Peptides against a protein of PDB entry 3EFO. Designs and how they scored, part 170

Target 1, 262 residues: chain A of PDB entry 3EFO
Amino acid sequence: SQLADLYKSCETDALINFFAKSAFKAVLHQPLKVIREILVNQTAHMLACYRKNCASPSAASQLILPDSMKVLPVYMNCLLKNCVLLSRPEISTDERAYQRQLVMTMGVADSQLFFYPQLLPIHTLDVKSTMLPAAVRCSESRLSEEGIFLLANGLHMFLWLGVSSPPELIQGIFNVPSFAHINTDMTLLPEVGNPYSQQLRMIMGIIQQKRPYSMKLTIVKQREQPEMVFRQFLVEDKGLYGGSSYVDFLCCVHKEICQLLN

## One batch from the design tools (peptide; made by RFdiffusion4, then SolubleMPNN)

Design b2_p21_4_s2 (from b2_p21_4 with E2Q F4Y P12A V15L)
Fold by OpenDDE base, seed 3:
Structure b2_p21_4_s2 (fold): chain B 262 residues (1-262), chain A 21 residues (1-21)
Amino acid sequence: as target 1 above (262 residues)
Amino acid sequence: EQLYVRVDDEPAVPLEEFDPF
């Protein structure tokens, strides 16, 4: 059917870009609460339409997604949790204005990375491989105290160190003997010159390629105060300022779809 | 109630096991 073909050809990343720019434009003349409600409604309506007209019958306990939109809810939740759309006094007007302007000029690829960062397990690097490590889900549950992770969203780059990260890797990256010796004030990794360091630098270079902005590196130690900033980029988790986890958002979307179809 | 996710006509999986990527 014509409708089925439309869903098959859907470019979810383009939709997210469109919704983001539309919402961020609307903040100038509409209440944030209304904007958030509209975004949720739009998400629910698109998926409800698919369920009604394109999908095979299913139990009420099932959320039905077209393959082309299986990532739509996760990105939509990220959009809803962006500081521009949050009505919290803890978020400065300047920060909202800054991020709003950035997103308004972002292309599809830029906004995709911005809303859902890459989180790479650096501790699993194969120095003999030319392949980048596979990204993990942006959630605290995917971190490990023994791990080292690189996070990038096109604007910021973080290197997160678990409290029990291997000393040999710490030495390989920072040329210091232990976690405690890592200087988090640095914004550049030292050129240690070993294969692991070289591989990490290569990965960072690849991530930086074709990005419109130079990402500043922030070194983050687990359990130190600056880690809280890093955790804000774990977008699938519950937000600090009232945003839902990805799982909670899926439940919310499902309920709204059911309401539309009942 | 336990929520399941089904993509197209693929078997439904528990929400906690669903990977959208």
Scores: peptide ipSAE 0.713, ipTM 0.969, DockQ to the pose 0.844
Fold by OpenDDE base, seed 5:
Structure b2_p21_4_s2 (fold): chain B 262 residues (1-262), chain A 21 residues (1-21)
Amino acid sequence: as target 1 above (262 residues)
Amino acid sequence: EQLYVRVDDEPAVPLEEFDPF
């Protein structure tokens, strides 16, 4: 059917870009609560329509997604958790205005990376390979105390170090003997010159390539105060300022779909 | 209540195990 073909050809990244810009424009003349409700309703309506008209019958305990829209809920949750759409007084007007303007000018690729960062386990790097490590889900559950992770969202870059990061990797990256010796005030990695350091720098360069903004590097030690800022980019987790986890959001969407179809 | 996610006609998986990527 024409409707089935529409879902098959859906470009979710473009759709999220559209929803983001539409919502951020609406902030100027609609309450944030209403905007959030509209986004959830739009998500639920699209998926309810698919379930009703395109999907095979299924149990009420199943959330049905077309393959082309598998990532729609995860990106929609990220959008809903963006500071522009949050009503918390802790978020400054200036920060809201800044991010609003940024997103309004973003292309599809930019907004995709902005709402869902790349999180790379660089402690697994093979110095003999030129391939980037596979990204992991943006959740604390994917971090490890023994690991070192690079996070980038097109605007910010973080190098997160677990408290039990291997000393040999620390020395390879920072040319210091231990985790305690790492200076988190630095915004540039030293040019140590070993293969591991060179490969990390290459990866950082690839991530920066073709991005419209220069990403400032922030070094983050696990359990230190700046980690709280880093954790806000783990977008699948529950947000500090009341945003839902990805799992909770899926449950919410499912309930809304059921309400529409019953 | 345990929620499952099913993509098209693929086998449903528990919500906690679903990978959208």
Scores: peptide ipSAE 0.717, ipTM 0.969, DockQ to the pose 0.850
Fold by OpenDDE base, seed 1:
Structure b2_p21_4_s2 (fold): chain B 262 residues (1-262), chain A 21 residues (1-21)
Amino acid sequence: as target 1 above (262 residues)
Amino acid sequence: EQLYVRVDDEPAVPLEEFDPF
């Protein structure tokens, strides 16, 4: 059917870009609560239409997604959790204005990365490989106390270090003997010069390539206060300011779809 | 109630195991 073909051809990244810009424009003349509701409703309506008209029959306990839109909910949840759409006193007007303006000018690729960061397990680096490590899901559950992770969203870059990070990697990256000696005030990695350091720097360079903004690097040690900022970028988790986890959002979407179809 | 996710006609998987990427 024509409708089935439409879903097959859907470009979710473009759709999210559209929804983001539409929502961020709407904040100027609509209550944030209404905007969030509209976004959820739009998501539910699109998926309900698919379920009704394109999908094979299924149990009520099943959320059905077209392949082209299987990432839509995760990105939509990220959008809904963006500070621009949140009515929290902890979020300054300046921050909202800043991020709003940024997103309003972002292309599809930029907004995709912005809403869902890359989270790379740096501790698994193969210094002989030319390939980037595979990104992991942006959730605390994917971190490990023994791990070192690089997170980037096009605007910020974080190097997160577990409390039990391998001393040899710490030495390789920072040229210090232990986790305790890492200076988190630095915004640049030292020029250690070993293969691991060079590989990490190369990866950081690749991530920075073709990005419109120079990403500031923040070194984050697990269990230190600045880690809270880092965790805000673990977008699949529950948001600090009341946003849902990805799992909770899927449940919400499913419920909404069922309500539309019943 | 346990929610499952099904992509097109693929087998449904538990929500917690679903990878959208």
Scores: peptide ipSAE 0.717, ipTM 0.969, DockQ to the pose 0.857
Fold by OpenDDE base, seed 4:
Structure b2_p21_4_s2 (fold): chain B 262 residues (1-262), chain A 21 residues (1-21)
Amino acid sequence: as target 1 above (262 residues)
Amino acid sequence: EQLYVRVDDEPAVPLEEFDPF
């Protein structure tokens, strides 16, 4: 059917860009609660339509997604949890305004990265390989105390270090003997010059390529206070200010779809 | 009350095991 073809050709990243800009525009004249409800409703309606008209019959316990929209819920949840759409007094007006304006000017690729960061396991680097490490899901569950991860969202870059990260890697990256010696006030990695350091710098360079903004580097040590800021970018987890986890959001979407169809 | 995710006509998987990427 024509509708089925439409779903197959759907570009979810473009949709998220559209929804983000639409929502962020609406912030100026609609209550945040209404905007959030509209976004959830739109998500549910799109998926309900697919279930009704394009998908094979299924049990009520199943959430049905077209392949092209597998990532829609995760991105939508990220959008809903963005500070611009949160009605929390802890979020300054300036921060909301800043992020709002940024997103309003972002292209599809930029907004995709902004809402769902790249999280790379740097501790797994093979200095003999020219391949970048595969990104992992943006969740605390994908971190490890023994690991080192690079997170980037087009605006910020974080290097997160587990409390048990390998001393040899710490030495390779920072030229210090241990985790405790890492200075988190630095915004640039030292020029250590070994292959691992050079490869990490290369990766950082690639991530920075073709991004409209120069990403500031923040060094984050696990269990230190600044880690809380970093964890806010683990967008699949429950938000600091009550935003849902990805899993919870999927359940919410499923419930909404069922309500629409029953 | 286990929720499953099914992509198109692929076998449904538990929500916790679903990878959207």
Scores: peptide ipSAE 0.709, ipTM 0.968, DockQ to the pose 0.844

Design b2_p21_4_s3 (from b2_p21_4 with E1M F4Y V15L)
Fold by OpenDDE base, seed 1:
Structure b2_p21_4_s3 (fold): chain B 262 residues (1-262), chain A 21 residues (1-21)
Amino acid sequence: as target 1 above (262 residues)
Amino acid sequence: MELYVRVDDEPPVPLEEFDPF
């Protein structure tokens, strides 16, 4: 059907960009609560239409997604959890204004990275490989106390160190003997010069490549206070300021779809 | 209720195991 073809051709990243800009424009004229509700409703309506008109019959316990839109809910949840759409006193008006303006000027690729960061397991690097490590899901559940992770969203870059991260890697990256000796006030990695350090720097360079903004590097040690800031970028988890986890959001969307169709 | 995710006509998977990427 024509409708099925439309879903097949859907570019979810472009759609998210559109929703983001539409919502961020709407904040000037509509209450945040209404905007969030509209976004959820739009998501549910699109998926309900697919379920009704394009999908094969399924049990009520199944959320049906077209392949082209299987990432829509995760990105939509990230959008809903953005500070621009949250009315929290902890978020300054300046921060909201800043992020709003940034997103309003972002292309599709930039907004995609902005809403869903890259989270790379740096501790798994093969210094002989030219391949970037595969990104993992942006959730605390994917972190390891023995791991080192690089997170980037186009604006910020974090290097997260587990409390039990390998001393060899710490030495390789920071030229210090242990986790305790890592200086988190640094915004640049030292020029250690070993293959691991060089590869990490290369990866960081690749991530920075073709990004419109220079990403500030923040070094984060697990269980230190700055880790809280880092965890805000683990977008699949429950947000600090009231946003849902990805799983909870999927349940919410499914419930709304069922309500629309029943 | 346990929620499953099904992409098109693929076998449904538990929500916790679903990878949208």
Scores: peptide ipSAE 0.711, ipTM 0.968, DockQ to the pose 0.841
Fold by OpenDDE base, seed 5:
Parts: C-alpha cells; sequence; structure tokens
Structure b2_p21_4_s3 (fold): chain B 262 residues (1-262), chain A 21 residues (1-21)
C-alpha cells in the first residue's frame, strides 16, 4: 500500500532533525510542557498508525516498529531530554539559548551525532587494524571499570578511564605509570609515539573530520567529580534532571499507542 | 506487564534485549 511504502522509505534521521528544529522554534511561543507532549503525541500517532494500518495483528504486550523507524524512539527520547526542552532551574537560560541556536543550524548528520553520541571502546583497539572500533550503546551499563572509552557528539569529546584501566594502556596513551598520575586538566594527549598512541590519535582525527566545530578533549576519570558531566551524555540512561531512560520511554510510548487504538 | 519489541515481522524480543541499531 501507499502508506506501507511511506513507512518503508522513511528517513528517521531527517525526521528527528525536523522535530528538533520544530520543537526548538516552538520554545519561543509555547510552554515546554506542551512542546514535550506534542513530541510524544507525534511519536505515538506515527507508530499507532503503522500498527493499525500496516502491521500484522499482534498482542497488546508488543510494541511494533517498522524497520526504518526502529531508532525513532531512542532519538526522540534524546531530544526530549535535551536541556532546551527541560524546565529545570538548574539549567541556565544561556545554556538553553546556546544549544537551541546550535541545533537550529545543524544538518541531518550533525543533529544525529549531537543527540546520540558515539561511544567507542578504546581499550579494545587493535593497533594492526585500520578499522574503527564498533560503537557501543550510550549507557553506563556498557562501561567497564577496566575499560577506556572515547565519547563524541560533534561538540564535545571525552576520554573516560575506568578506575581499573590497564596500566600499560595508560602508559601508552599518557606516558605515566598509573591512573593516579593522569592529569585531567590536559586538553591534548601527549605525542607518546607508540603504535597505540598513534592509533588513538588517528581515531580522534577521524571523528573530528567533517565536523563543523572543533571538539575540545576532556579527560575523565571514573568516580571523580567531572564524571557527572560525562554521564549526561550517556543518553539512554535516566537523566540527571528528570529525563526518562530509553526503556522507560519505550514503555511510555507503548502505553500512549494503546490508548490511541483502544 | 512485560513488554516486547517486534520489528516488522521479526520475532519479538524482550524490551531489555532490544537493539534499535
Amino acid sequence: as target 1 above (262 residues)
Amino acid sequence: MELYVRVDDEPPVPLEEFDPF
């Protein structure tokens, strides 16, 4: 059917870009609560329409997604949790204004990376491979105390180190003997010159390529105060300022769909 | 209620195991 073809051809990344810009424009004239409700409603209506008109019958306990839109809820949740749409006093007006203006000028690829960062397990690097490590999902559950992870969202870059990171990797990256010796005030990695250091620098360079803004590097040690800032970019987790986890959001969307169809 | 996610006609998977990517 024509409707089925429409869902099959849906470009979810472009749709999220549109929703983001539409919502951020609406902030000027509508209450944040209303904007958030509209976004959830739009998500639910799109998926309810698919369930009703395109999908095969299924149990009420199943959330049905077309393949082209299976990432829609995860990105929509990220959008809803963005500081621009949060009505929290802890978020400054300046920060909201800044991020609002940034997103309003972003293309599809930029907004995709901005709302859902890349999280790369650097500790698994094969120095003999030219391939980038496979990204993991942006959740604390994917981190490990023994691991080293690079996170980038097009504006910020973080190098997160677990408290039990291998000393040999620490020495390879920072040329210091242990985790305790790492200076988190640095914004540039030293040019140690070994294959591991070179590979990491290459990866960072690739991530920076074609991004409109230069990403400042922040070194983050697990369990230190700056880790709280880093955790805000683990967008699938529950937000510090009241945002839902991805799992909670999916449940919310499913309930809304059921309400629309019953 | 335990929620499952089904993509098109693929077998449903538990919500906690679903990978949207």
Scores: peptide ipSAE 0.711, ipTM 0.968, DockQ to the pose 0.862
Fold by OpenDDE base, seed 4:
Structure b2_p21_4_s3 (fold): chain B 262 residues (1-262), chain A 21 residues (1-21)
Amino acid sequence: as target 1 above (262 residues)
Amino acid sequence: MELYVRVDDEPPVPLEEFDPF
C-alpha cells in the first residue's frame, strides 16, 4: 500500500521520533504551552526554509511541501495532540507519565505507529488474498456505518463496527446474528473458524508482529459511549481536548510560515 | 482564502483534497 511504502522510506519518521523525545523530555522543565509553540515553530521554520531556498516561487495561498516531508505536518499534529503535551485536567498525571515513558523508549517504527495508527477497512477483506487491506486516513470521514475497521497504534487495538455492519460479517466474526448481539465486553474474538474469521485473526497477528507490547483488543460499537475513546485515535480529526484537526493544523503551519517569510 | 498544497513542483491541490500519504 501507499502508506506502507511511505512508512518504509520516509525519514520523516525519524524526525518525528526525535521531536517527540525532545518534547517529552522538555515536559519536565518547560511549560506545555512553550513546548507546543516550539514544535510548531520548528515545523514552520523547516518548511519556511524550504520555501525560501528550495522551492519555486508560489502564491501566498499555497503551502509548499517537499516530497520527503509530506507527512511531517500530519505526524507533528499527532504529536501535539498527544496527552503528554495537552494541558487538560481531564488527563491524569499518571496517564501522561505513562505515555511519556513509553515514547521515550520507542524506536522510529514504534513511534510512527503510535502517533499515527493503522486504520484498516477489514470489511473489504478478500479471504482468498494474503494481502492486507490498504490503510485509510485516521478520520471519522473514512469510517462507514456499513463498515468494520481495525485500528492499531502499537499499544491498543480496536475493532470498530458500524451500526449497519453486514450481518454476515458479524456472524462470521462473532457468531452472533446481529450488531445488537455483539458483546463489547469481550477482549478476544471467538474461535468461529470460518475463512473470514481466520483472515481477520491473521491480520491481527501480523499487526502484532514485532511490536514490543501486546495490544489488547477492544470491540467498539458505533454510537455507543465507548466509541468516544476510539475516536481519540482518529488523529486527523479535531481532538476532544482541543487539539486541531489536520486541516486546521496545516492552516496554522502555513500562517506561521508566512509570518516568518514576510 | 482557499489554501492549496503544492508538493515540490507538482500542481497545487486544495487543502481539503491533499493526501500526504
Scores: peptide ipSAE 0.690, ipTM 0.966, DockQ to the pose 0.727
Fold by OpenDDE base, seed 3:
Structure b2_p21_4_s3 (fold): chain B 262 residues (1-262), chain A 21 residues (1-21)
Amino acid sequence: as target 1 above (262 residues)
Amino acid sequence: MELYVRVDDEPPVPLEEFDPF
C-alpha cells in the first residue's frame, strides 16, 4: 500500500530534525508542556497508524515499530529531554536560548549527533587498527569503572575515566602515574607521543572533522562532581531534571498507542 | 504487563533487550 511505502521510505533522522525545529520554534508561542504533549502525541499517532494499517496482527503487549522508525522513540525521548523543552529553573535562560539557536541551524546529521551522542570505549583501542571503536549505547550501564570513554555530541567532547581505569592507559594518555594525578582542568591532552596517545588524538581529530563547531574537551573523573554534567549526555538514562529513561518512554508511547486504538 | 518490541515481522524481544540501532 501507499501508506506502507511511506513508512518504509521514512527518514527518521530528517523527521527528528523537523520535529526539533518545529518544537523549538513553537517555544516562542506555546507553553512547553503543550509542546511536549504534541510531540508525544505525534509519535503515538504515527506508530498507531502503522500498527493499525501496515503491521501484521500482534499481541497487546507488543510495541510495533517499522524498521525505518525503530530509532524514532529514542531520538524523540532525547528531544523531549533537551533543555530547550524543559522548564526547570536549574537551566539558565542563556543556555536554553543558545541551544535553541544552534539546533535551528543544524542539518540532519548535526542534529542526529547532537541529540544522541557518540560514546566510544577508548580503553579497548587497538593502536594498530585504523578503525574507530564501535560506539556503545548512551547509558551508565555501558560504562565500567575500569574503562575510559570518549563522548561527543558535535558541541562538546568528554573524556570520562573510571576510578579503576588502567594505570598504563592513564600513563599513556596523561603521562601521570595514576588516576588521582589526572588534572581535570586541562582542555587539551598532552602530546605524550606513544602509540596509544597518538591513536586517541587521531580519533578525536576524526570526530572533530566535518563538524561545524570546535568541541572543547572536558576531562571527567568518575565520582567527582563534574561527572554530573557528563551524565546528562547519557541520554537513555533517566534525566537529572525529570526526563524519562528510554525504557520508560517506550512504555509511555505504547500506552498512548493502545489508548488511540482501543 | 511485560512489554515486547517487534520490528516489522521480526520476532518480538523484551523491551529491556531491544536495540533500536
Scores: peptide ipSAE 0.708, ipTM 0.967, DockQ to the pose 0.873

Design b2_p21_4_s4 (from b2_p21_4 with E1M E2P F4Y P12A V15L)
Fold by OpenDDE base, seed 2:
Structure b2_p21_4_s4 (fold): chain B 262 residues (1-262), chain A 21 residues (1-21)
Amino acid sequence: as target 1 above (262 residues)
Amino acid sequence: MPLYVRVDDEPAVPLEEFDPF
């Protein structure tokens, strides 16, 4: 059907870009609560329409997604959790304004990365490979105390180090003997010159390529205070300021879809 | 009630196992 074809051809990344810009424009003249409700409603309606008109019959316990939109909920949740759409007083007006303006000028690819960062397990690097390590889901559950992860969202770059990060990797990256010796005030990695360091720097360079802004590097030690900032970019988790986890959001969307169709 | 996710006509998987990417 024509409708089925429409869903098949849907470019979810473009859709998210559209929703983001629309929502961020609306912030100037609509209550944040209303904007969030509209976004959730739109998500539910789109998916309800698919379930009703395009999907094969299924049990009520199943959330049905078209393949083209299977990432829609995760990105939508990220959008909903963005500081621009949050009413928390802890978020400064300047920060909201800054991020709003950034997103309003972002292309599809930029907004995709912005809302859902790349999280790379750096501790798994193959120094003989020019390929980026496979990104992991942006959740604390994918981190490990023994691991080192690079997170990038097009604006910020974080190098997160577990408390039990391998000393050899720490030495390789920072040229210091242990986790405790890492200076988190640095914004640049030292030129250590070993293969691992070179590979990491290459990866960072690749990530920086074709991005409109130079990403500031922040070194983050697990269990130190700055980690809280880092955790905000683990967008699938429950937000610091009460935003839903991805799982919770899926459940919410499912319930709303059911309400629309019953 | 546990939620399952089904993409198109693929087998449904538990929510916690679903990978949208």
Scores: peptide ipSAE 0.686, ipTM 0.959, DockQ to the pose 0.854
Fold by OpenDDE base, seed 3:
Structure b2_p21_4_s4 (fold): chain B 262 residues (1-262), chain A 21 residues (1-21)
Amino acid sequence: as target 1 above (262 residues)
Amino acid sequence: MPLYVRVDDEPAVPLEEFDPF
């Protein structure tokens, strides 16, 4: 059917870009609560239509997604948790205005990365490989106290160090003996010159070269105060300012779909 | 009560095990 073909050809990244810009434009004229409700409603309607018209019958306990839109809920949840759409007084007007303007100028690829960061387990790097490490899900559950992770969203870059990060890697990256000796005030990695350091720098370079904005590097130690800022970019987790986790959002969307169809 | 996720005609998986990527 034509409808089935439409879903197969859907470009979810473009759709998210559209929803983001539409929502951020609407902020000037509509209450934030209404905008969030519209976004959830639109998500539910699209998926309800698919379930009703394109999908094989299934139990009510199943959330059914077309392959082309299987990432839609995760990105939509990220959009809903963006500071521009949150009503919390802790978020300054200037910050809202700044991020709003940024997103309004972003292309599809930029907005995708902005809403859902790359989180790379660099502690698993093969210095002989030319490939970037595979990104992991942006959740605390995917971090490891023994790991070192690089996070980038096109605007910010974080190097997160677990409290039990291997001393060999710490020395390789920072040229210091241990986790305790790492200076988190640095915004640049030292030129250590070993293969691991070089590989990490190459990865950072590749990430940076693909983006229009220069990303400042922030070094983050696990369990230190600045980690709280880093955790805000773990977008699949529950948001600091009341946003839902990805799992909770899926449940919410499923509930709305069921209400539409029953 | 438990939620499952099914992509197209693929086997349904528990919500906790679903990978959208």
Scores: peptide ipSAE 0.698, ipTM 0.966, DockQ to the pose 0.841
Fold by OpenDDE base, seed 4:
Structure b2_p21_4_s4 (fold): chain B 262 residues (1-262), chain A 21 residues (1-21)
Amino acid sequence: as target 1 above (262 residues)
Amino acid sequence: MPLYVRVDDEPAVPLEEFDPF
């Protein structure tokens, strides 16, 4: 059917970009609560329409998604959790204004990365390979105390180190003997010159490539205070300022879909 | 709320195991 074809051809990244800009424009004239409700409603309506008109029959306990829109809920949740749309006093007006302006000028690829960061397990790097490590889900559950992760969202770059990260990797990256010796005030990695360091720098360069902004590097040690900032970018987790986890959001969307169809 | 997620006509997977990527 025509409708089925429409869903098949849907580009969710473009859709999220559109929703983001529309919402961020609306903040000037509408309450944030209303904007969030509209976004959820629009998401639910699109998926309800698919379920009603395109999807094969299924039990009410199943959330049905078209393949083209698999990532729609996750990105929508990220959008909803952006500081621009959060009504929290902890978030400064300046920060909201800044991020609003940034997103309003972002292309599809930029906004995609901005809302859902890349989280790379760089402790798994094979220095013999030119292949980049596969990104993991942006959740605390995907971190490990033994791991080292690079997170980037087009504006910020974080190097997160687990408390039990391998000393050999720490030495390879920082040229220091242990986790405790890492200086988190650094915004640049030292040029150690070993294969691992070179590969990491290469990866960072690739991530930075074709991005409109130079990403500042922040080194984060697990269990130190600055980790709180880092954790805000684990967008699939429950937000510090009231945002839902990805799973909770899926439940929310499913509930609204059911309400629309029943 | 939902126990499973199904993409198109693929087999449904538990919500906790669903990977949208």
Scores: peptide ipSAE 0.699, ipTM 0.969, DockQ to the pose 0.759
Fold by OpenDDE base, seed 5:
Structure b2_p21_4_s4 (fold): chain B 262 residues (1-262), chain A 21 residues (1-21)
Amino acid sequence: as target 1 above (262 residues)
Amino acid sequence: MPLYVRVDDEPAVPLEEFDPF
C-alpha cells in the first residue's frame, strides 16, 4: 500500500530535525508542557497508524516499530530532554535561548549528532587500524571503570577516564604516570608522539572534521565534579532534571499507542 | 507496559534488550 511505502521510505533523522525546529519555534507562544505533550502525541499517532494499518497483528504486550523509525523514540526522548523543553528553574534563560538558536540553524546531520552523541571506547583502539572504534550506546551501563571513552555531540567533546583506566594508556595519552596526575583543567592533549597518542589525535580530528563548530575538549575523571556535566550527555539514562530514560519513554509511547487504538 | 519490541516482521525481543541502531 501507499501508506506502507511511506513508512518504508521515512527518513527519521529528517523527521527529528523537523520536530525539533517546530517545537523550538512553538516555545515562543505555547507552554512547554503543551509542546511536550504534542511531541509525544505525534510520535504515538505515527506509530499507532503503522500498527493499525501496516503491521501484522500482534499482542498488546509488544511495541511494534517500522524499521525506518526504530530510532524515532530514542531521538524523540533526547529532544524532550533538551533544556529548551524542560520546565526547571535550574536551567537559565540564557542557556535555553542559546540551545534554541543553535538547533534552529542545524541541518539534519548536525541535529542528529547533537541529540544523540557519539560515544567511542578509546581504550579498545588498535594502533594498527585506521578505522574508528564502533560507537556504544549513550548510557552509563556501557561505561567501564577500566575504560577510556570519547564523547562528541558536534558542540562538545569529552574524554572520560575511568578510575581504573590502564596506566599505560594514561602514559600514552597524557605523558603522566597515573590517573591522579592527569590535569583536568587542560583543554588540549599533549603531543606525546607515540602511536596511541597519534591515533587518538587522528580520531579526534576526524570527528571534528566538517563540523560547523569547533568542539572544546573537556577531560573528565570518573567520580569528580565535572562528571556530572558529562553524564547529562548519556542521553539514554534518566535525566538530572526529570527527563525519562529511554526504556521509560518506550513504555510511555506504548501506553499512548494502546490508548489510541482501544 | 510493553514487554517486547518487534521491528516489522522480525522476532520480538525483550524491551530491555532492544537495540534501535
Scores: peptide ipSAE 0.702, ipTM 0.969, DockQ to the pose 0.807

